# Peptides against a protein of PDB entry 4HTP: the designs that were tried, part 75

Target 1, 231 residues: chain A of PDB entry 4HTP
Amino acid sequence: SQTVASHVPFADLCSTLERIQKSKGRAEKIRHFREFLDSWRKFHDALHKNHKDVTDSFYPAMRLILPQLERERMAYGIKETMLAKLYIELLNLPRDGKDALKLLNYRTPTGTHGDAGDFAMIAYFVLKPRCLQKGSLTIQQVNDLLDSIASNNSAKRKDLIKKSLLQLITQSSALEQKWLIRMIIKDLKLGVSQQTIFSVFHNDAAELHNVTTDLEKVCRQLHDPSVGLSD

## One batch from the design tools (peptide; made by RFdiffusion4, then SolubleMPNN)

Design b2_p15_7_s1 (from b2_p15_7, 7 letters changed)
Fold by OpenDDE base, seed 5:
Structure b2_p15_7_s1 (fold): chain B 231 residues (1-231), chain A 15 residues (1-15)
Amino acid sequence: as target 1 above (231 residues)
Amino acid sequence: SEFEERVKKLIEELE
């Protein structure tokens, strides 16, 4: 079945997240998220114009925006150190080189940008001159690959985990990888609270999530912002 | 935004 997520480039989500992160005020951050959400809902209505009973919702995007609330897929088993080693290998970085050391020692303030402790930002600067300018993955494809990683982690299939990671990396821009890393590590650093995200999504979203702890159910049941829980 | 413009184009293609 066709989903909105199968048509939305992952790059568009990442660009939105980048704008949110760079925004200084809460109101501006909210505006960027609202604009993305409204566009998503508009596309949903168009895509499913002739189909009333669809299970498609904002869930594929929401689970990437609020990765700490993910309950469907199991743990990835991926840490910054693993990613650092993978990038060093993939990019053929000299092990004693500046960039390799930055990735491995990301917690040490060695950079001019003050990005100490933020692996994703360090990775971004290493990747920027070395990777594709534009990625090719949709939100659905990203979620499929992340599902594969989680499943294979549970099955202890390290080779298949690496395969999926390589597919993610080789088909993503530096900016997309920055955000992908943050999604995997489950820390987006957007500067807005979970409550704010829910409040923008739907007035009843926080309440429903507090009761169900089911992000997909929240996104599906409260897909229409004008229809409440009691309706 | 670029995303909004892409969405508009995609909607036009569906229609």
Scores: peptide ipSAE 0.293, ipTM 0.871, DockQ to the pose 0.886
Fold by OpenDDE base, seed 4:
Structure b2_p15_7_s1 (fold): chain B 231 residues (1-231), chain A 15 residues (1-15)
Amino acid sequence: as target 1 above (231 residues)
Amino acid sequence: SEFEERVKKLIEELE
């Protein structure tokens, strides 16, 4: 069956996340998230207008926005050091060159951007002049590839992990990769709390999640903001 | 927003 996630470009989510991150106030951050969510729900209603009882929900996006709450997908087994090495190889960066060293030593301040310790930002600046300007992946495709990575990590298939990562990387812009990295590392640095995200999604979301710890269930059961948990 | 406009377009394509 068709899903909203299969139609929404990953770039749109990343742009939203970027706006949230750049926003200074809580209210502005909330606004950006709410706008994305409302648009998603609107599309859902249109897509499934003639189909009731669909399993489709905001879950594909939510699990990328709150990756630390992921319970369905197992661990990726990917760390910053692995990504650094991968990028050095993929981009054919000189190992003793400035950019390679930036990636490997991302925790050490090297520039004026104040991005020390944020691998994703370091990677972004390295990637920006070297990668595609526009990505081609949908949210569903991103999740499919991440599922593959997790599955292959569980199976200890390092080569297949690399293959899926390369597919993600080669089909993503620098901005998309920045956010993808943060999703994989499970630290988005949005400046808004999990509680706030849940509160915007649905008034009962935090409570339901606290009980079930099931993000998909939260997204499905509380898909309609007007329908409460007790309804 | 850009996403909102894109969603609008996608909805139109589905109709």
Scores: peptide ipSAE 0.300, ipTM 0.863, DockQ to the pose 0.890
Fold by OpenDDE base, seed 2:
Structure b2_p15_7_s1 (fold): chain B 231 residues (1-231), chain A 15 residues (1-15)
Amino acid sequence: as target 1 above (231 residues)
Amino acid sequence: SEFEERVKKLIEELE
């Protein structure tokens, strides 16, 4: 079945996340998220106009925005050091070069940007002059690849994990990879709380999540902001 | 936003 996520470029989500992160005020951060959500819901209504009983929801995006709440996928088994090594290999970086060392020693403050400890930001600057300007992945495709990574990690298939990671990396811009890394590491650093995200999504979202701990159920049952739990 | 404009276009394509 057709999903909204299959039509939405991953780049659009990343651009939204970037806007949220760059915004200083809570209100502005909320506005950017709300605009994305409203657009998503509008597209959903159009896409499923003739189909009332669909399971499609905001879940594919929400699970990337709140990766700490992911319960469907098993652990990725991916850490910053693994990604560093992968990038060094993929980009053919000299092992003793500055960029390779930045990736490997991401916790050590070496630069003027104060990005120490933020692997995603360090990776971004290394990738920016070397990667595609525009990615080609949809949100659905990103989730499919992440599912593959989790599944293969459980199966201890390291080669297949690498394959899926390479697909993600080679089809993503530097900005998209920055956010993808943060999704995998499960720390987006948006500057907004989980509660705020839920409150913007639906008035009853936090409560339903507290009871069910099921992000998909929250997104599905509370898809319509005008329909509450007691409705 | 760019996404909003893209959504509008996508909706038009669905009609």
Scores: peptide ipSAE 0.289, ipTM 0.868, DockQ to the pose 0.870
Fold by OpenDDE base, seed 1:
Structure b2_p15_7_s1 (fold): chain B 231 residues (1-231), chain A 15 residues (1-15)
Amino acid sequence: as target 1 above (231 residues)
Amino acid sequence: SEFEERVKKLIEELE
């Protein structure tokens, strides 16, 4: 069945997240998120205009925006050090070179951008001159690949984990990879709270999530911002 | 935004 996520480029989500991160004030951050969400809902209504009882919702995007609330897929088993080694290999970086050392020692200040401790930012600057300008993945495809990683991690299939990671990396821009990394390590650093995200999504979202701890249920039941829990 | 414009276009194509 058709989903909104199958039509939305992952790049569009990443661009929105980038705007949110760069925004200084809460109001501006909220505006960027709201604009993305409203567009998503409008597309949903158009896509499913002639279809009733669809299960499609904002969940595919929400689970990437709030990855710490993910309960459906198992753990990825991926850490920054693993990603560092993968990038060194993939990009054929000299192991004793500046960029390889930056990735491996991402917690140590380098004096370049002041991004010490933020692996995703370190990776971004290494990737920027080396990667595609624009990625090709949809939000659905990203989630499918992440599902694969989690499943294969559970099954201890390291080779297949690497395969899925390579697919993600080779089909993503540096900016998209920055955000993908943050999604995998479950820290987006948006500067906006979970509560704020829920409040913008729906007035009852925080309450429903507190009770159910089911992000998909929250997104489906509260898809319409005008329909509350009591309705 | 670029996304918003793309969505508008996609909606127009669906209707």
Scores: peptide ipSAE 0.268, ipTM 0.861, DockQ to the pose 0.890

Design b2_p15_7_s2 (from b2_p15_7, 7 letters changed)
Fold by OpenDDE base, seed 1:
Structure b2_p15_7_s2 (fold): chain B 231 residues (1-231), chain A 15 residues (1-15)
Amino acid sequence: as target 1 above (231 residues)
Amino acid sequence: SAVVERFQKLIEELE
């Protein structure tokens, strides 16, 4: 079935997240999220204009924005050290070189950037001069690849995990990879709370999630901000 | 924003 996520570039989500992170005030952070959300809903209405019974919702994006609430896919089995080693290999970085050491020792990096402990930021600066300027993945494709990683992790197919990771990496810009890493590690560092995200999404979202713990159900049932739980 | 504009283009492409 056709979905909004199959049309929306992952880059646009990442750009939005970047704006949210860089914004200092809560109101500004909310504005950036709201713009993306409202645009998504508007496109949804247009895409599904002639289809009343659709299960499509904001869920594909929401599960990337709130990855710690993911319950559909299993664990990735991916940590920073694995990603570091993968990048060193993929980028053909000298093992004893500055960039390789930055990735491996991300908790205590030496450099001009105050990114100690933030692997995604360290990776970003290593990737920036070496990666595509613009990625080609949609949100749907990213979720498909993440599903593959989780499934293959469960099946202990390390080779296939690496294959999917390579697809993600080779088809993404440095900025997209920064956010992808944070999604995998499940820490976006947006500076806005889960409650705020839910509140902006729908007035009843937090309540419904507290009861069901089902993010997809929340996104589907509360897709229309004007229709409440009691309706 | 550029993101909003791209969404608008996506909508227009459906017409």
Scores: peptide ipSAE 0.711, ipTM 0.968, DockQ to the pose 0.899
Fold by OpenDDE base, seed 4:
Structure b2_p15_7_s2 (fold): chain B 231 residues (1-231), chain A 15 residues (1-15)
Amino acid sequence: as target 1 above (231 residues)
Amino acid sequence: SAVVERFQKLIEELE
């Protein structure tokens, strides 16, 4: 069945996240998120105009925005060190080169950008001159690949994990990869709280999540901002 | 925003 996520480019989510991160004030951060969310809902209504009672919701995006709340996927088993090694291999970086060392020693402040401890930002600058400018993945495809990674991790198939990661990487821009890394590591550094995200999504979202701890259920039941829990 | 415009384009493509 058709989903909103199957049509929305992952790049558009990343662009939104980038804007949120760069925004200084809470109000501006909220505005960027709201614009994306409202657009998503509008497209949902259009896509499913002739189909009632669909299970499609904002969940595919929400689980990437709030990856710490992910409960459907098992653990990825991916850490910064693994990604560093993967990038060194993929990009054929000299082992003792500056870029390789930046990735491996991401916690050490070496640059002027103050990106110490933020592996995703370090990776971004390494990737920017080396990666394609435009990615090709939809949000659905990203989630499918992440599902594959989690499944393969559960099955202890490191080779297949690498394969899925490579597919993500080779089909993503540097900016998209920055956000993918943060999603996998589960730290987006948006500067806006989980509570704020929920409050913007729906007035009852935080309450429902506190009770159910089910992000998909929250997104599905509270898809319509005008329909509350008691309705 | 450009993102909003792209969503609008997606909607238009459905019609």
Scores: peptide ipSAE 0.712, ipTM 0.968, DockQ to the pose 0.891
Fold by OpenDDE base, seed 5:
Structure b2_p15_7_s2 (fold): chain B 231 residues (1-231), chain A 15 residues (1-15)
Amino acid sequence: as target 1 above (231 residues)
Amino acid sequence: SAVVERFQKLIEELE
């Protein structure tokens, strides 16, 4: 069956996340998230107008927004150093060149930018002049590829891991890759707490998650903001 | 926002 995630571009999620990160105040951050969420729910209602009993929910997006709470997907087995090496290879960067060294030594202070220790930001600046301006992946496709990476990591199939990673990065803009990296490393640095995200999603979301620790159940059971846990 | 507008277009495509 069709899902909302199969229609929503990954770029739109990344744009929302970028707006949240750039916003200074809590209220502005919440507004950007709420706009995306409300739009998602509205599209869900339209997509499933004739099908009331669907399992589709906000979960495909939520698990990317709160990757630390992921329980369905096993570990990726991907570190910053692996990604650095992959980018150097894919972009054909000189190994002793400035950009290659920036990726490999991402923890070293780079001076005025203050991006030391944030691999995703370092990668973004290297990728920006080299990558597609707009990606082509949907949220579902991103999740499918991430599932593949986790599964192949468990199976110790390094070649297939590389294949999925290459598909992700070759079909993504620099901005999308910045956020994808943060999702894989499980640190989005949005400046908004998990509690706030849950509170905006549904009044009972935090409570249900505290009991079940199941993000999919939270998204499914509390899909309608007007229907409470006790209803 | 542009994101909201794109969602609206997706909805319209279903009609």
Scores: peptide ipSAE 0.711, ipTM 0.968, DockQ to the pose 0.899
Fold by OpenDDE base, seed 3:
Structure b2_p15_7_s2 (fold): chain B 231 residues (1-231), chain A 15 residues (1-15)
Amino acid sequence: as target 1 above (231 residues)
Amino acid sequence: SAVVERFQKLIEELE
């Protein structure tokens, strides 16, 4: 059966996250998240208008927005250093060149942007002039590739991990890769708390998550904002 | 919002 995530471009999630990050106030951050969420729910209703018992939910997006709460997927085994080396290889960057050194020494400020310690931002500026301008991946495809990475990490298949990473990278814009990196490293730096995200999603979301620690269950059970835990 | 408009387009394509 079809899912909402199979239709929604990963780029649209990234654009939303970018707007949230750039917003200064809590209210503005919430507005951007709410617009995406409400649109998702509206599309869900249209997509599944003839099917009442679907398991489809906001989970595919939520697990990317709150990656630190991921429990279904095992560890990726990926750190900033690994990504730096991969980008140097993929982009054929000189090892002693400025951009390669920026990626490898991302904790040391080298530029005017003040991005020290933020690998994703450093990668963004390196990638922006070197990669495609528009990505082609859906949210479902991104999750499928991330599942592959986690599975292959568990199986100690480094070659297949690299293959999946290359698929993600070659089909993503610089902006999409910025956010993808943050999802993998599990730090989005949105400037809005986990509690706020849950509260916007559903009034009972934080409570259900505290009890179950199951993000998919939270998204599925509380898919309808008008239906509470006790209903 | 461009994102909202794209969602609306997706809905219309289902009809």
Scores: peptide ipSAE 0.709, ipTM 0.968, DockQ to the pose 0.855

Design b2_p15_7_s3 (from b2_p15_7, 6 letters changed)
Fold by OpenDDE base, seed 5:
Structure b2_p15_7_s3 (fold): chain B 231 residues (1-231), chain A 15 residues (1-15)
Amino acid sequence: as target 1 above (231 residues)
Amino acid sequence: SEVEERFQKLIEELE
């Protein structure tokens, strides 16, 4: 079945997240999120205009925006050290070189950009001159690959985990990879609270999530911002 | 925004 996520480029979500992160005020951050959400809902209505009973919702995007609330997908088993080693291998970085050392020692302050402890930002600067300018993955494809990683982690299939990671990396820009890393590590650093995200999504979203702890159910039941939980 | 414009293009392609 067709979904909104199968049409929306992952790059567009990442661009939105980047704008949110760079915004200083809460109001501006909210505006960027609202614009993306409204566009998503508008496209949903167009895509499903002849099908009233669909299960499609904002869930594919929401689970990437609030990865700490993910309950469907199991653990990835991926840490910064693993990613560092993978990038060194993939990019053929000299092991004793500046960039390799930055990735491996990401927690040590280098004094350059104040990005100590933020692996995703360090990776971004290493990747920027080396990666594609534009990625090719949709939000659905990203979620499919992440599902594969989680499933293979559970099955202890390290080779298949690496395969899926390579697909993500080779088909993503440096900016997309920055955000992908943060999604995997489950720390987006957006500067807005979970409550704010829910509040913008739907007035009853926080309440429904508090009761169900089911992000997909929240997105599906409260897809229409004008229809309340009691309706 | 560029994102909004791309969404609009996606909608137009359905039509």
Scores: peptide ipSAE 0.658, ipTM 0.961, DockQ to the pose 0.855
Fold by OpenDDE base, seed 3:
Structure b2_p15_7_s3 (fold): chain B 231 residues (1-231), chain A 15 residues (1-15)
Amino acid sequence: as target 1 above (231 residues)
Amino acid sequence: SEVEERFQKLIEELE
């Protein structure tokens, strides 16, 4: 059984998130999210036109957009310091060099961009001249790798965690890694509230989530924007 | 938009 997430590049989600973040007004932010969501739903209908009873939904994307609401996947056990060390190793950065120090001391202002405290932005600028211009991962593949990381964290298999992280990193652009980091750390900095995201997704989404705290149920049950909770 | 265009291409590939 195919899913929408197996077809949608992770890069397209990241580009959408980037546009949302850069937009100044609430209305413009909403427009970018709605565009992605509507496209997703349209593709869903096409993909599943001959199969009405499917469990496929927006959940694979939603759980990356609202990672703080993730309840299915266990903790990653990954912090900024771990990622910094990994990048230093992977990129073979001199440990006493400027870029390594930027990653390790991301809380301290080091440049003109005002990125202090935002590890993902610091990483982005280090990665931009050093990594692939275009990633190759789908949203489903990203989620599969994140599942692997969480599972291996629970099992205390550090080597396997590193393996999955390396696969994510080596198959992602700098922009994709910026957003991936934010998803792992669970802070996207979109400038739009959780309530707004839910309201755009479905009028009853916030209510259903408040009751169930189950993001997948919200996405599946309210997949059709025209079908409410009472239906 | 580019995102919409890519989704449209994905749909066309299913036809």
Scores: peptide ipSAE 0.660, ipTM 0.961, DockQ to the pose 0.845
Fold by OpenDDE base, seed 1:
Structure b2_p15_7_s3 (fold): chain B 231 residues (1-231), chain A 15 residues (1-15)
Amino acid sequence: as target 1 above (231 residues)
Amino acid sequence: SEVEERFQKLIEELE
C-alpha cells in the first residue's frame, strides 16, 4: 500500500532536522518542525483521499526524529567505532592518515571545527568532499534498511548488516549520513525536547505516549491534530 | 521552504 514515507525523500527530513539544529530559539525550531509536519499531513490527505481506514501516519518520520523511543525494531548493535572503521574501509582512507584518525579519535579535540565528541559531525566533514551531493533514499527505504540491520543484528548476520549499511552510505549525501548516524546512535542533538516535539505534533501526544509507550499508536490515533483522545 | 515546495509538487502529481 502507498505511504507518505514512500514518497518523501530522506534528504527532506534531514534538511528539516538541519534547520532545527541550526536554529537558535525554541520558536524557530518549532516552526521548522511544524512546517514539515503540516506538509506531511497535507500530503497524507491528498495521497489517501479516496481511501478509508488507512494505517499510514507520521510514524515513519517520528521514529527517526525520536529514535530513543523506538520499540518495534531490535537494537542495531552499531557503535561509533564500528562506523569509523567502516568509513575508513569504504573511503579507502589511510589508516594512519588525518581523516582516519579523526574518525577513530572523534572524542579528542582536533582544533578544526570544535566538534570533538560528536562523531556525526566529524564524519560529516570527512564525507563532504567525498560523497554524493544528493541522496536517493526515501524515508521508507531508510526505515527498511534500518529494519534489516536490526533483524540481522539479532540473527548475528554481520555480513548482511554491513551490506545494509553500505546501501545507506552509498546512497546518501554527507548531510544525510550525518543525521543517519545520529539516528542510529539515537542522539539527534536538535536542541528541542521530546516534550516539545510531542506538543507540536498533538496536544495529547505526550499523555498517550506516557500510557502506551507506543510511538506508532500515538502517531496513528493522534494523526489529526483536531481530534483528541476523548473524541 | 524548498521542502514545502517539494511536498506541494508531490501533491500536484497525485491530482
Scores: peptide ipSAE 0.665, ipTM 0.962, DockQ to the pose 0.864
Fold by OpenDDE base, seed 4:
Structure b2_p15_7_s3 (fold): chain B 231 residues (1-231), chain A 15 residues (1-15)
Amino acid sequence: as target 1 above (231 residues)
Amino acid sequence: SEVEERFQKLIEELE
């Protein structure tokens, strides 16, 4: 069946996240998230206008926004060091070169951007002049690839993990990769709390999640902001 | 926003 996630570009989620991150105040951060969410819900209603009882929800996006709450997908087994090595290989960076060293030593301040310790930001600046300007992946496709990575990690298929990562990377802009990395590492650095995200999503979301710890269930049951948990 | 506009286009494409 058709899903909202199959239509929404991953780039649009990343752009939203970028806006949230760059926003200084809580209110502005909330506004950006709310706008994306409302748009998603509106599209959902249009997409499923003639179909009732669909399982489609905000879950595909929510699990990328709150990756630390992921429970369906197993561990990726991917760390910054692995990604660094992958990028060095993929981009054919000299191992003793500046960019390779930046990736490998991302925790050490090397530049003026103040991005020390944030691998995704370090990677972004390395990737920006070297990768596609526009990505082509939908949110669903990203999740499918991440599912593949997790599955292959469980199966100890490192080569297949690399293959899926390469597919993600080669079809993503530098900005998209920045956020993808943060999703994989499970640290988005949005500057807004989990509680705030839930509160914007639905008044009962935090409560339901606290009880169930099931992000998909939260997204499905509380898809309609006007329908409460007790309804 | 630009994102909202793109969502609107997606909706229009369904019609």
Scores: peptide ipSAE 0.667, ipTM 0.962, DockQ to the pose 0.839

